# Designs tried in a protein design run: peptides against a protein of PDB entry 1EBD. Part 14

Target 1, 138 residues: chain A of PDB entry 1EBD
Amino acid sequence: KASYEGKVAAEAIAGHPSAVDYVAIPAVVFSDPECASVGYFEQQAKDEGIDVIAAKFPFAANGRALALNDTDGFLKLVVRKEDGVIIGAQIIGPNASDMIAELGLAIEAGMTAEDIALTIHAHPTLGEIAMEAAEVAL

## One batch from the design tools (peptide; made by RFdiffusion4, then SolubleMPNN)

Design b2_p26_1_s4
Fold by OpenDDE base, seed 5:
Structure b2_p26_1_s4 (fold): chain B 138 residues (1-138), chain A 26 residues (1-26)
Amino acid sequence: as target 1 above (138 residues)
Amino acid sequence: SVIALAAEQIAAERAARAAAAAAAAA
């Protein structure tokens, strides 16, 4: 947050005006397990009157997580029902701090759950959990 | 708190996994 706000301010001073979009700023907690979030939480979307699907997939069902013996947690996608657009994501589990970047990009690009579900992820990887959660949202 | 919400969600997942394991062992 603070680093990104500083970048936006520097760009504006340099003659390249930019806005801080707090919805697109990731938040990371380097705990065990790691926690990461970007965009809307399910309850925040509901409080704003957005009809959403909360698509959840557990690391306990991910082949790479099983091989690592690190299966605590899940990935959650917050998907707007009207058009299938991903508006938020939360990850609790292995490598959450790095994996949130893919979902931040998807949200900024206005991608749908279908776009992620149809994106081939390498097997076996932790990243496959994003594809699996997207399939749940269809 | 985001951290508090995460802790609650982790606890719920662990409980569900333990229940599933108990059901499989019965």
Scores: peptide ipSAE 0.027, ipTM 0.493, DockQ to the pose 0.030
Fold by OpenDDE base, seed 4:
Structure b2_p26_1_s4 (fold): chain B 138 residues (1-138), chain A 26 residues (1-26)
Amino acid sequence: as target 1 above (138 residues)
Amino acid sequence: SVIALAAEQIAAERAARAAAAAAAAA
């Protein structure tokens, strides 16, 4: 957030057209395991009256996580039931701090769980868990 | 789905290019 706002300000000072118009701001905690979040939490969506699917997939079922012996945690997609649009995501586990960027992009672009499910993720990778969670939401 | 739509568009474009190439070769 701050770095992005600084970039926009620098571009404005330089006379370039720029705007700050973002829907989702990632939050990362570099704990062990790492925690990352973007968009709505499930309860926040429910509190606002949004009917959601919370699609969860565990790292214990991810082939790369198993190979690395680092299987703690999960990925959760918060998907609006009406249209399948991803409105939030949470990751607790290996590489969460980097993996959240894909889901931030998906939310900013208004993508659906189907969009993630139809995107080929390399096998075996930690990132494949996003595809697996998206398939749960279908 | 943006991805599904993109896949359809790509397939259509490929088919059109193939048809144009076939016509040019005749």
Scores: peptide ipSAE 0.163, ipTM 0.526, DockQ to the pose 0.014
Fold by OpenDDE base, seed 2:
Structure b2_p26_1_s4 (fold): chain B 138 residues (1-138), chain A 26 residues (1-26)
Amino acid sequence: as target 1 above (138 residues)
Amino acid sequence: SVIALAAEQIAAERAARAAAAAAAAA
């Protein structure tokens, strides 16, 4: 957030039109477990009248998380029901701070849950949880 | 879906290659 706001400010000072769009700005808390979010929370989407699917997959079911003995938490995708477009994601668990970047890219690109579900993730990885959550959303 | 379209295109290409190989073997 702060770095992005600084970039927007620098662009404005340089005479380039720029705006802050907070929808795709990731938020990270480096707690144990780590927490990360990008885009809509499920309740925010509902409050705006967006019909959503909240697809959740636990780290306890992820092969890499099991191998690391670090299985607390989950990944949640917030998917617009009308067209399957991913509009938000939340991660609580191992490597959440880095894993949120894939989902930020997906949201910015207007990708669907199907796009992530059809993307092969290496096995075993923590990143597979995004694919698994996307499959839940289908 | 961009990825779904890509997957369909790859599948179609694989099927076409298989059909061409079968025709060449006949």
Scores: peptide ipSAE 0.039, ipTM 0.398, DockQ to the pose 0.013
Fold by OpenDDE base, seed 1:
Structure b2_p26_1_s4 (fold): chain B 138 residues (1-138), chain A 26 residues (1-26)
Amino acid sequence: as target 1 above (138 residues)
Amino acid sequence: SVIALAAEQIAAERAARAAAAAAAAA
């Protein structure tokens, strides 16, 4: 947030058109395991009357996580049922702090679970868990 | 709180895995 706001301010001072858009602000906790979130939590969406699917995939089923012996946690996608658009994501597990960036990008771009599911993720990687969770949402 | 929710979710996942491991050992 602060870094992005600083960039927008610098661009405005330089005479470039820029806007602050807060669609997807990541929140990260560098604990063990790491925690990351972007967009809506499932309950927040429900409280606002948004009908959502919470698509969850565990790191215990991820080949790279198994190879690293670091299998605690999961990735959760919060997907709007009406149109399949990803409106939130939570990651608890290895490399969550970096992996949340893909999902932040997806939310900012208005992508669907299908968009992520149709994106080839390298095997075996931690990142492919996003694809697996997206497939759960279909 | 993001931190509180995360902590609860981690605990639940660990408990579920422990239960599954116990069931597999029985």
Scores: peptide ipSAE 0.014, ipTM 0.308, DockQ to the pose 0.031

## One batch from the design tools (peptide; made by RFdiffusion4, then SolubleMPNN)

Design b2_p27_1_s1 (from b2_p27_1, 10 letters changed)
Fold by OpenDDE base, seed 1:
Structure b2_p27_1_s1 (fold): chain B 138 residues (1-138), chain A 27 residues (1-27)
Amino acid sequence: as target 1 above (138 residues)
Amino acid sequence: LKSAKLAAEQAALSGKIAAAAAAARAA
């Protein structure tokens, strides 16, 4: 079990199968709205037989995004059902290129959706959307 | 862009971030 979990964690961090240490590498496209990703894509995880929850929360429901009049898009967490560990994240929306860093850190640390959900985020901020998406996964 | 499903979810997250690997190669 530990070996299996270790393999999955390594793959999640790298975004592909691996047996070596990797850092969660963010990938960004500076479009409008911006796109960012780290770790597994949902379908990628499914293709590898990982049972996942895709927890999605829209910027249209985020107070800061509303205040900025920049509400296009969403944040998606890819959460492993077995243990609630976040194995991937994707963002389309305002400041996605910077916001992805928090999720990269969470993935690298092996955090769960619950960990993020219980982390107090400043209000109102774009970053709250990570907490909201994590709550969706619970 | 809240139209056409967010530009087809922003070109399917910009071609899965240019197959993710392309961006990762520069990191």
Scores: peptide ipSAE 0.536, ipTM 0.863, DockQ to the pose 0.030
Fold by OpenDDE base, seed 4:
Structure b2_p27_1_s1 (fold): chain B 138 residues (1-138), chain A 27 residues (1-27)
Amino acid sequence: as target 1 above (138 residues)
Amino acid sequence: LKSAKLAAEQAALSGKIAAAAAAARAA
């Protein structure tokens, strides 16, 4: 199981086509609010038999979002439960198109939710939401 | 938005971002 899940995650990180057509490359829709995604969607991971934690944190609880009066949406982390590795992320909200890059880097590097949770983010920033979502996953 | 479950979570994250970027960028 763990070996299989590791292989699947590695393939997702590599961005190669797969039989299940997972999204490995960052994708953005410049709607209002913006949408962005990288790596696995929650259901994709589940369909492949990966046991995941879907950690969600709302922009309504983010200080910078409140200051900007732009609080619609959330950040979702898809975290492999076995080892805490981030395998996917989705954002609906302000600056999602740029914020997805941090999570893309985290996924590429094989980082865990704990790695993000322990990373100091500037305050107040929209990017802090990644840290908050990571804490939810712990 | 703030409603309709975030507009059906922004059109199901914009159609799962265009059907996985039209079959995952067709790589």
Scores: peptide ipSAE 0.532, ipTM 0.862, DockQ to the pose 0.033
Fold by OpenDDE base, seed 5:
Structure b2_p27_1_s1 (fold): chain B 138 residues (1-138), chain A 27 residues (1-27)
Amino acid sequence: as target 1 above (138 residues)
Amino acid sequence: LKSAKLAAEQAALSGKIAAAAAAARAA
């Protein structure tokens, strides 16, 4: 079951379920605030029978966002409950178009929420929100 | 810049990013 879910996750992350090439493809909408996504959406995972944790952390609680007076939005991690592997991420907020790259790398590498939670991020930065969202998933 | 439940989570993440480019996965 876990192996099958892993394959399904990889296919969804690539955005091409019939493809052999499983690449995490980011998507960005340059709205204000920006939107970005990579991998599974929460409901998409649920529809495929994957038990997930959707971990959200708001920019309103991020030190750099507060300092910039730019606190609208959140980061969401979609984490497979069985093994803690990150299978998707969505961001609405400042610099989402660039911040999605860290999550794309994590998903491509098969990292867990714990891996990101244990990764030290510079303080204060917008990027810390990835670590905070990962901690929510634990 | 957008409140009120963050503009419905920014138009449901901009239509799930144009329905995931209309081709990410069939529902």
Scores: peptide ipSAE 0.539, ipTM 0.869, DockQ to the pose 0.030
Fold by OpenDDE base, seed 3:
Structure b2_p27_1_s1 (fold): chain B 138 residues (1-138), chain A 27 residues (1-27)
Amino acid sequence: as target 1 above (138 residues)
Amino acid sequence: LKSAKLAAEQAALSGKIAAAAAAARAA
């Protein structure tokens, strides 16, 4: 895990000169639906020569979103193909501003898509969409 | 609001969240 974290950190630092540069700084726009992002954007990773898979899952397929009648949008994971490490995530949809925190934690901890896919999420919840998107990346 | 490619992917994820705060990562 530490070696994976070091790889992601080195790549982030190489692309952005800063005195304080965290791997995962979250950003939120409180629109309707909400937008949130943490870590790499897909094209940003590609521009830096990182081979990635963008794993996308829609809220229209999430049980809690259906029950709330709030199904617009999706969650996207940006996963490095070499080792399966999550290096970015974007959400457009219900509760995106809070849901981005789980993925920020995962990126800072150097977790893989498999780690998220194997983490039990309560049912039915919006948070299950992170697990579903992680399964897409496998 | 679903359509126009989800509001053009919510204005290209709201201007790539404001040009990533000027230079993607605070610098």
Scores: peptide ipSAE 0.527, ipTM 0.866, DockQ to the pose 0.032; fails the geometry check

Design b2_p27_1_s2 (from b2_p27_1, 8 letters changed)
Fold by OpenDDE base, seed 3:
Structure b2_p27_1_s2 (fold): chain B 138 residues (1-138), chain A 27 residues (1-27)
Amino acid sequence: as target 1 above (138 residues)
Amino acid sequence: LKSPKLAAEQAALTGKIAAAAAAARAA
């Protein structure tokens, strides 16, 4: 967050107008299990009048999580119903602090749940859960 | 640690990540 804000400020000082988009800035809590979020929360989107799908997939159904014996939690995608665009994501579970980056990239790029569902993830990996959650949203 | 309700979904995702900086983007 601070680095992103600093870049925007530097560009403005250099005469290049820029804006800070706080929606796509990730946040992490290094608890056990870890928590991570980027973009809209489900209720936040609803409060703004956005019709959303909350697609949830548990780590208990992820092959790598099972192999690691670390299956607590889930990944949630917040998907705008009108066009399938991912506008938010939350994770509680193993490696959430790193896994949130893929979803931040997807939101910044304006990707849809279909885009992630069609992206091949290595097997077996924790990252597959993003693909599985995206399939739930379809 | 799983339950009670995944630790209340980790304290409601830790206070919605600290109310998102007192609701940044909305503040």
Scores: peptide ipSAE 0.559, ipTM 0.880, DockQ to the pose 0.029
Fold by OpenDDE base, seed 5:
Structure b2_p27_1_s2 (fold): chain B 138 residues (1-138), chain A 27 residues (1-27)
Amino acid sequence: as target 1 above (138 residues)
Amino acid sequence: LKSPKLAAEQAALTGKIAAAAAAARAA
């Protein structure tokens, strides 16, 4: 957040228009398992009248998580039904603090669940869970 | 503790990440 706001200010000083958008600002809690979030929560979107799909996939079904014997938790995507755009993501599980970056990028870029579902992830990796959750949303 | 439904979704995603950290103006 601080670095993002600093970049916006730097661009303004340099004479370039820029806007602060907090939708794609990630937040992490380094618990065990780790927690991470970016963008909308499901209920938050509903409270604003956005019709959403909450697509959830468990680490217990992820090959790398199984190999690591670290399978607690899940990844959740919050997808706007109107256009399939990812507007939020939450992770509880192994390496959530790093994995949230892919979803932050996706939200910032305005990507859809289909975009993520069609992105080939290396096998076996924890990152595959983003692709799996995106497939659930389709 | 993990399994009391993932410690109540890990403390409701740790208080919805500290109430979405009041200083963060996301909607």
Scores: peptide ipSAE 0.550, ipTM 0.874, DockQ to the pose 0.028
Fold by OpenDDE base, seed 1:
Structure b2_p27_1_s2 (fold): chain B 138 residues (1-138), chain A 27 residues (1-27)
Amino acid sequence: as target 1 above (138 residues)
Amino acid sequence: LKSPKLAAEQAALTGKIAAAAAAARAA
């Protein structure tokens, strides 16, 4: 957030029209397991009248997590039903603090669950869980 | 590492990330 605001300020100082517009600001808690979130929470979307699918996939079903013996938790995608666009994501599990970046990128780009489901992830990796959760949302 | 209902899904994702860290993720 602060660095993004700094970039906006730099552009303003340089004479370029710019305004602060936050879309996908990640939040991380470095607990064990780690927690991370970006975009809408499921209930937040529902409270705003957005019809969503909450697609959840457990690390217990992820090959890399199994190999690491670190399978606690899950990845959740919050997907808008109308158009399949990913509007939020939450992770509890290994490497959540880094993995949230892919989902932040997806939200910023307006990607759909289908886009992520069709994105090939290396096997076996923790990152595959994003693809798996996206498939659940289809 | 935690387990019991993932410690209430890590304390409700650590207080919905502290109510978005008091707007730390506010748009």
Scores: peptide ipSAE 0.564, ipTM 0.878, DockQ to the pose 0.028
Fold by OpenDDE base, seed 4:
Structure b2_p27_1_s2 (fold): chain B 138 residues (1-138), chain A 27 residues (1-27)
Amino acid sequence: as target 1 above (138 residues)
Amino acid sequence: LKSPKLAAEQAALTGKIAAAAAAARAA
């Protein structure tokens, strides 16, 4: 398990100590479509008393996914409401196994949804969906 | 395409990634 301290207001990057205290350890299921997750699940965060917003964006609205005719699924960001920090992300869809890395980096660095929303993503790419989901969270 | 409800959201994100790899996932 890897968790982000949702009760802490200060942003911080995760370390790499001994008995794993990483904020974001990714997990992937190479199904069709692929599944990937990093950080908190929405309900997991809620169960721990973290007030979150779950921002969801479908691949059906992603330009690259449409071009590839591979539009099943979505990306979900779990964002801490108090400061907009991303504490989790889940993806069901094309290239989820690779796309989760951007979100893992964001979580480890304590980035906000705004950080991703304002990051220029190449067009058209599947990765743009992260920006779209981040915009939903704002 | 796939569905119904995206295969129950791909088996609830495949059993929440196998219950977070038995709620451990050390690396």
Scores: peptide ipSAE 0.550, ipTM 0.867, DockQ to the pose 0.029; fails the geometry check

Design b2_p27_1_s3 (from b2_p27_1, 10 letters changed)
Fold by OpenDDE base, seed 2:
Structure b2_p27_1_s3 (fold): chain B 138 residues (1-138), chain A 27 residues (1-27)
Amino acid sequence: as target 1 above (138 residues)
Amino acid sequence: RRSPALRAAQEALTGKIAAAAAAARAA
C-alpha cells in the first residue's frame, strides 16, 4: 500500500495524472507460520450481504508441504456464489507472504475460481494449494 | 498504469460486489 501510494504521489508531483486504482490490498504477518490476506474475509462479505463460498484446503494435504515437513495451516478462498468471482483469500502456512500475490492478481483481474482451477500449477509446489482450493469452490 | 482491459475488469468486479451488497440490504 504505502509503496504504491508513494509512486502515485511521485507521478502527481511530476505533473502526470495518476490515481490509486487497486481493488484489494494485501496484509502480511511474517510470523512462523506466516499469515497473509487479500480482499474480503468470509464474515466481512456476509456482513455486507454478499452470498459466498468459503473454499478451504489444508497444507497437510499438499505434497510439497509434506516433503518440507511444514504442513500447518491452510488456504481459504472467498468466492461469490452468483458468478464464482474470487473476492478474497487468506493463507496461514509456509510461504504465505509470497503466495498471496497470485491471489491478489486474480482478485484485481476479476478472475473466477474456475480460472485458477484450470491454471496448471507446477508439481510438486506449495502453489498447487491455490488450485486445490479453487477446485473446492466449483 | 494499468492496461484498459485490466481497468475494465477491476471496475466490473467493484461494481458487481457493490451491487450484490446493495441488493442484499434492500431485500
Scores: peptide ipSAE 0.017, ipTM 0.430, DockQ to the pose 0.030
Fold by OpenDDE base, seed 4:
Structure b2_p27_1_s3 (fold): chain B 138 residues (1-138), chain A 27 residues (1-27)
Amino acid sequence: as target 1 above (138 residues)
Amino acid sequence: RRSPALRAAQEALTGKIAAAAAAARAA
């Protein structure tokens, strides 16, 4: 049930207009699991002719999520392949509504996946999933 | 960390994002 509701919420987020004026505006749904998005979805980037890497990391592989017994969902980074710049992020899972802020900042600052991968995250935390996803994008 | 070329590309992107965000706030 909760996983299905999270998927529906994520689809609703994905269905909003992809106009350039909304690139850095976060969208959050306080469902269970929570859903959050900022910047490009993978398909939106592809539709605009941007070559991207979609780096996905599951909460089931996150140490803090395991410790909390709350492992539903994933983080996805949308990374421009040319230069590694993060252009979008989606999170379905625990604390997605708060965790999206790090990635919103990264996008606004023009950071790369490498910048996130090289940022030390406390262990074990849910926030490490951003670092793990960034490493996948390298 | 970043080459001048990469920095310029990032700045161009952040400029677009900033302009988009400003337009959204003005709407």
Scores: peptide ipSAE 0.025, ipTM 0.426, DockQ to the pose 0.039
Fold by OpenDDE base, seed 1:
Structure b2_p27_1_s3 (fold): chain B 138 residues (1-138), chain A 27 residues (1-27)
Amino acid sequence: as target 1 above (138 residues)
Amino acid sequence: RRSPALRAAQEALTGKIAAAAAAARAA
């Protein structure tokens, strides 16, 4: 957030037409395991009356996480049932702080679980877990 | 891949999230 706002300000000072135009603000806790979130938590969506699917996939089932001997945690997608649009994501596990960026992009772009599920992720990678969670949501 | 109706729904959702984010920034 702050870095993005600072960049927009710098561009404006330089005479470039730029504005703060982000939708999904990521939150990261650099713990072990790392925690990251963007958009809605499942309960927040429910509290607002949004019918959601919470699609969860564990790092214990991810090939790269197994190869790294770092399999604690999971990725959760919060998907609106009506249209399959991703409205939130949480990651607890390896590289969560970086992996949340893909899901932030997906939310900003209004992507569906199908869009992620049909995006080829390299095997084996940690990022592949997003595709696996998206498949669970279908 | 997206139907016109789905695209409209996605845009509407994006707008709602953007409005919420803008309100949070202004607070």
Scores: peptide ipSAE 0.028, ipTM 0.451, DockQ to the pose 0.054
Fold by OpenDDE base, seed 3:
Structure b2_p27_1_s3 (fold): chain B 138 residues (1-138), chain A 27 residues (1-27)
Amino acid sequence: as target 1 above (138 residues)
Amino acid sequence: RRSPALRAAQEALTGKIAAAAAAARAA
Protein backbone atom coordinates (compact mmCIF):
# COMPACT_ATOMS: atom_id res chain seq x y z
CA LYS B 1 0.00 0.00 0.00
CA ALA B 2 2.55 2.60 1.09
CA SER B 3 4.83 1.87 -1.88
CA TYR B 4 1.93 2.03 -4.33
CA GLU B 5 0.69 5.32 -2.90
CA GLY B 6 4.28 6.58 -3.00
CA LYS B 7 4.48 5.80 -6.74
CA VAL B 8 1.25 7.70 -7.40
CA ALA B 9 2.53 10.66 -5.39
CA ALA B 10 5.85 10.65 -7.26
CA GLU B 11 4.05 10.58 -10.61
CA ALA B 12 1.83 13.49 -9.57
CA ILE B 13 4.86 15.52 -8.42
CA ALA B 14 6.53 14.77 -11.76
CA GLY B 15 3.50 16.24 -13.59
CA HIS B 16 2.12 12.93 -14.86
CA PRO B 17 -1.56 12.03 -14.54
CA SER B 18 -1.94 9.32 -11.91
CA ALA B 19 -4.55 8.13 -9.45
CA VAL B 20 -4.82 5.68 -6.58
CA ASP B 21 -7.23 3.01 -7.81
CA TYR B 22 -7.14 -0.25 -5.87
CA VAL B 23 -9.65 -2.57 -4.23
CA ALA B 24 -7.35 -4.88 -2.27
CA ILE B 25 -4.04 -4.67 -0.41
CA PRO B 26 -2.03 -7.87 0.01
CA ALA B 27 -0.66 -8.87 3.41
CA VAL B 28 2.15 -11.42 3.78
CA VAL B 29 3.76 -13.13 6.77
CA PHE B 30 7.02 -14.88 5.88
CA SER B 31 6.57 -17.65 8.41
CA ASP B 32 6.85 -21.41 7.98
CA PRO B 33 4.39 -22.08 6.47
CA GLU B 34 4.00 -18.70 4.74
CA CYS B 35 0.71 -16.84 5.11
CA ALA B 36 -0.80 -14.45 2.59
CA SER B 37 -4.12 -12.65 2.29
CA VAL B 38 -5.81 -10.19 -0.05
CA GLY B 39 -9.31 -8.68 0.06
CA TYR B 40 -12.05 -9.96 2.33
CA PHE B 41 -11.84 -12.67 4.90
CA GLU B 42 -15.00 -14.79 4.96
CA GLN B 43 -16.14 -13.41 8.32
CA GLN B 44 -15.51 -9.79 7.26
CA ALA B 45 -17.74 -10.29 4.23
CA LYS B 46 -20.46 -11.88 6.38
CA ASP B 47 -20.24 -9.05 8.93
CA GLU B 48 -20.90 -6.59 6.09
CA GLY B 49 -23.92 -8.60 4.94
CA ILE B 50 -22.26 -10.05 1.82
CA ASP B 51 -23.45 -13.56 0.98
CA VAL B 52 -20.27 -15.51 0.14
CA ILE B 53 -18.99 -18.92 -0.80
CA ALA B 54 -15.75 -19.89 0.94
CA ALA B 55 -13.99 -22.30 -1.43
CA LYS B 56 -11.06 -24.14 0.15
CA PHE B 57 -8.53 -26.52 -1.40
CA PRO B 58 -5.67 -28.20 0.53
CA PHE B 59 -2.02 -28.38 -0.54
CA ALA B 60 -2.15 -32.05 0.51
CA ALA B 61 -4.12 -32.64 -2.72
CA ASN B 62 -1.73 -30.64 -4.94
CA GLY B 63 0.68 -32.70 -7.08
CA ARG B 64 3.58 -30.24 -6.86
CA ALA B 65 3.20 -29.84 -3.09
CA LEU B 66 3.30 -33.64 -2.74
CA ALA B 67 6.42 -33.85 -4.93
CA LEU B 68 8.09 -31.18 -2.79
CA ASN B 69 7.03 -32.90 0.45
CA ASP B 70 5.49 -29.57 1.54
CA THR B 71 1.76 -30.11 1.89
CA ASP B 72 0.79 -28.03 4.93
CA GLY B 73 -2.06 -25.58 4.53
CA PHE B 74 -4.60 -24.53 1.94
CA LEU B 75 -5.89 -21.87 -0.41
CA LYS B 76 -9.26 -20.23 0.29
CA LEU B 77 -11.25 -18.09 -2.12
CA VAL B 78 -13.98 -15.79 -0.83
CA VAL B 79 -16.52 -15.52 -3.64
CA ARG B 80 -19.60 -13.29 -3.74
CA LYS B 81 -22.50 -15.67 -4.24
CA GLU B 82 -24.64 -13.27 -6.29
CA ASP B 83 -22.28 -13.04 -9.27
CA GLY B 84 -19.30 -15.32 -8.57
CA VAL B 85 -16.89 -12.37 -8.23
CA ILE B 86 -13.79 -13.06 -6.14
CA ILE B 87 -13.61 -10.59 -3.26
CA GLY B 88 -10.90 -12.20 -1.13
CA ALA B 89 -8.26 -14.91 -0.92
CA GLN B 90 -6.08 -16.47 1.77
CA ILE B 91 -3.14 -18.84 1.35
CA ILE B 92 -1.29 -20.77 4.03
CA GLY B 93 1.43 -22.95 2.54
CA PRO B 94 4.37 -23.16 0.15
CA ASN B 95 5.05 -20.07 -1.96
CA ALA B 96 2.01 -18.22 -0.53
CA SER B 97 3.88 -14.88 -0.62
CA ASP B 98 4.23 -15.04 -4.42
CA MET B 99 1.04 -16.93 -5.26
CA ILE B 100 -1.15 -14.24 -3.68
CA ALA B 101 -0.32 -11.90 -6.57
CA GLU B 102 -2.43 -13.90 -9.06
CA LEU B 103 -5.41 -13.61 -6.76
CA GLY B 104 -4.77 -9.93 -6.07
CA LEU B 105 -4.88 -9.35 -9.84
CA ALA B 106 -8.10 -11.35 -10.12
CA ILE B 107 -9.76 -9.27 -7.38
CA GLU B 108 -8.58 -5.93 -8.80
CA ALA B 109 -9.87 -6.90 -12.25
CA GLY B 110 -13.28 -7.99 -10.90
CA MET B 111 -12.79 -11.57 -12.09
CA THR B 112 -15.03 -14.49 -11.16
CA ALA B 113 -14.23 -17.97 -9.92
CA GLU B 114 -15.09 -19.14 -13.45
CA ASP B 115 -12.31 -16.95 -14.89
CA ILE B 116 -9.70 -18.73 -12.74
CA ALA B 117 -11.28 -22.19 -13.14
CA LEU B 118 -11.12 -21.83 -16.93
CA THR B 119 -7.51 -20.55 -16.86
CA ILE B 120 -5.12 -23.39 -17.65
CA HIS B 121 -2.40 -23.77 -15.02
CA ALA B 122 0.70 -25.82 -15.79
CA HIS B 123 0.88 -29.35 -14.35
CA PRO B 124 2.27 -30.06 -11.85
CA THR B 125 2.54 -26.63 -10.17
CA LEU B 126 1.62 -25.08 -6.85
CA GLY B 127 -0.42 -22.52 -8.84
CA GLU B 128 -2.93 -25.22 -9.84
CA ILE B 129 -4.37 -24.91 -6.34
CA ALA B 130 -5.99 -21.59 -7.35
CA MET B 131 -7.75 -23.33 -10.24
CA GLU B 132 -8.86 -26.19 -7.97
CA ALA B 133 -10.25 -23.80 -5.35
CA ALA B 134 -12.05 -21.85 -8.09
CA GLU B 135 -13.69 -25.07 -9.30
CA VAL B 136 -14.96 -25.69 -5.75
CA ALA B 137 -16.67 -22.28 -5.87
CA LEU B 138 -18.64 -23.04 -9.08
CA ARG A 1 -19.14 -15.07 -16.41
CA ARG A 2 -16.35 -13.24 -18.21
CA SER A 3 -16.98 -9.69 -19.35
CA PRO A 4 -16.91 -9.17 -23.12
CA ALA A 5 -13.69 -7.15 -22.86
CA LEU A 6 -11.93 -9.73 -20.68
CA ARG A 7 -13.10 -12.60 -22.89
CA ALA A 8 -11.86 -10.88 -26.03
CA ALA A 9 -8.47 -10.19 -24.43
CA GLN A 10 -8.15 -13.74 -23.14
CA GLU A 11 -9.12 -15.29 -26.47
CA ALA A 12 -6.69 -13.06 -28.34
CA LEU A 13 -3.86 -13.98 -25.97
CA THR A 14 -4.73 -17.68 -26.15
CA GLY A 15 -4.57 -17.47 -29.93
CA LYS A 16 -1.13 -15.87 -29.80
CA ILE A 17 0.18 -18.52 -27.41
CA ALA A 18 -1.26 -21.32 -29.54
CA ALA A 19 0.32 -19.86 -32.67
CA ALA A 20 3.69 -19.50 -30.95
CA ALA A 21 3.51 -23.07 -29.67
CA ALA A 22 2.63 -24.36 -33.15
CA ALA A 23 5.55 -22.44 -34.65
CA ALA A 24 7.91 -23.87 -32.03
CA ARG A 25 6.75 -27.42 -32.78
CA ALA A 26 7.25 -26.86 -36.50
CA ALA A 27 10.86 -25.70 -36.00
Scores: peptide ipSAE 0.039, ipTM 0.351, DockQ to the pose 0.016

Design b2_p27_1_s4 (from b2_p27_1, 7 letters changed)
Fold by OpenDDE base, seed 1:
Structure b2_p27_1_s4 (fold): chain B 138 residues (1-138), chain A 27 residues (1-27)
Amino acid sequence: as target 1 above (138 residues)
Amino acid sequence: LKSEALAAEQAARTGKIAAAAAAARAA
């Protein structure tokens, strides 16, 4: 957030019109396993009256995680039922701190679970878990 | 509602991204 706002400010100073308009700000905890979140939590969405699907997929079922012997945790997508738009994501597990960026991008772009499900992810990678979770939401 | 506001915000952001992509392809 701060770096993004700083970039916008720098662009404005340079004479380029720019605006701060973000939908999702990531939060990361560098624990073991790592924790990362962006956008809505499931309960938060429900509390605000948003009907959501919580699509969860475990790292224990991810080929790369198995190969790394690091299978604790899961990825959860919070998907708005009305239109399939991803409004939040949480990751507990390996490389969560970096993997959250893909989901942040998806949320910012207003992507649906289908968009992620239909995006080819390299095999075997931890990132495939996002695709798997998206398929759960379909 | 909050859901509608969020959808509108996301749609606006998506629109900007789409416009930027179109401009990049044209350049």
Scores: peptide ipSAE 0.017, ipTM 0.388, DockQ to the pose 0.049
Fold by OpenDDE base, seed 5:
Structure b2_p27_1_s4 (fold): chain B 138 residues (1-138), chain A 27 residues (1-27)
Amino acid sequence: as target 1 above (138 residues)
Amino acid sequence: LKSEALAAEQAARTGKIAAAAAAARAA
């Protein structure tokens, strides 16, 4: 956040009007397994009266995770039922700290679970788990 | 209320992105 705000400020000073405009701020814990989150948690959304689907997919079912012998954890998408828009994501597992970026982008862009499900992900990759979770949400 | 506000925000953001992309392609 601070880094992004600094970039925006620098651009403004340079004569390029810009404003901080973000929806989702990622959070990462570099534990083992790693934990990453962006946007709404399921319970947070429910507490705010948002009807959501929590679509969960385990790394134990991901081909790349199996190949790496690192299958602990899961990816969870928090999807608004009304329109399928992704409003949050949590990842516990391998490479979570980097993988959260795709989902942060998706949330910022207002993408749906269908958008992710229809995006081709390379096989086998950890990133496929996002596609798999998105399919669960459909 | 918060759900509606979020929906409006997401719609607005998506629209901004689409408009910016279209403008960039036209430039």
Scores: peptide ipSAE 0.016, ipTM 0.377, DockQ to the pose 0.047
Fold by OpenDDE base, seed 2:
Structure b2_p27_1_s4 (fold): chain B 138 residues (1-138), chain A 27 residues (1-27)
Amino acid sequence: as target 1 above (138 residues)
Amino acid sequence: LKSEALAAEQAARTGKIAAAAAAARAA
């Protein structure tokens, strides 16, 4: 966020028309386990009257997490029920701070849970958990 | 004004994540 705003400001100073236009703002806590979020939380969506599916998949069921002996936590997708569009994601677990970027991209692009579920993820990787959570949402 | 609103939203989300982290560490 701050770095993006800095770029917009620099472009404005340079005489280029630019505006701040955030669609999905990621947030990270570098704890153990790491925590990351982008877009809507489940309760936030419900409070705004959005009918959602919360699809959760645990790291304890992820092959790479098992191999790393780092299986605490989960990935949660917040999916709009009407059309399957991903509107939020939360991750607690290994590499959450980097893994959130894929889901931020998905939200920015207006992708559905089906789009993620049908995307091939390398095996074995932590990133497969996004695909698994997306399958839960179908 | 827009940037301030976005900053406030980000701060709120960070707080929620911090709470989730605390719960995960306690489990």
Scores: peptide ipSAE 0.010, ipTM 0.369, DockQ to the pose 0.025
Fold by OpenDDE base, seed 4:
Structure b2_p27_1_s4 (fold): chain B 138 residues (1-138), chain A 27 residues (1-27)
Amino acid sequence: as target 1 above (138 residues)
Amino acid sequence: LKSEALAAEQAARTGKIAAAAAAARAA
């Protein structure tokens, strides 16, 4: 957020009008396992009256995670029921700090769970877990 | 785009950005 806003501000100062329009700000904790979040938590959405599907998929079922012997945790997608749009995501597990970027992009772009589910992910990768969770949400 | 919902959300966001940029240009 700060970096993005800084760029916009710099552009404005330089005489090039720009705008900030972000939907989701990622948060990362570089613990073991890593934790990352972007957009709504399930309960936050519910508290605001948003009807959501919380689609969860464990790293224990991810081929790359198994190969790495690092299978703790899960990915959770928070999906708006009315249209399948992804409004939040949480990752606890390997490479969460980097993997959250895909989901941040998805949220900012207004993508649906279907969009992620139908996106080809390289095999075997940790990133496939996003596809798996998206499939759960369908 | 794989969904109409995606298209709608992207269009809405684009509109917001465009409006904000226009407002900035207007001082």
Scores: peptide ipSAE 0.008, ipTM 0.345, DockQ to the pose 0.075

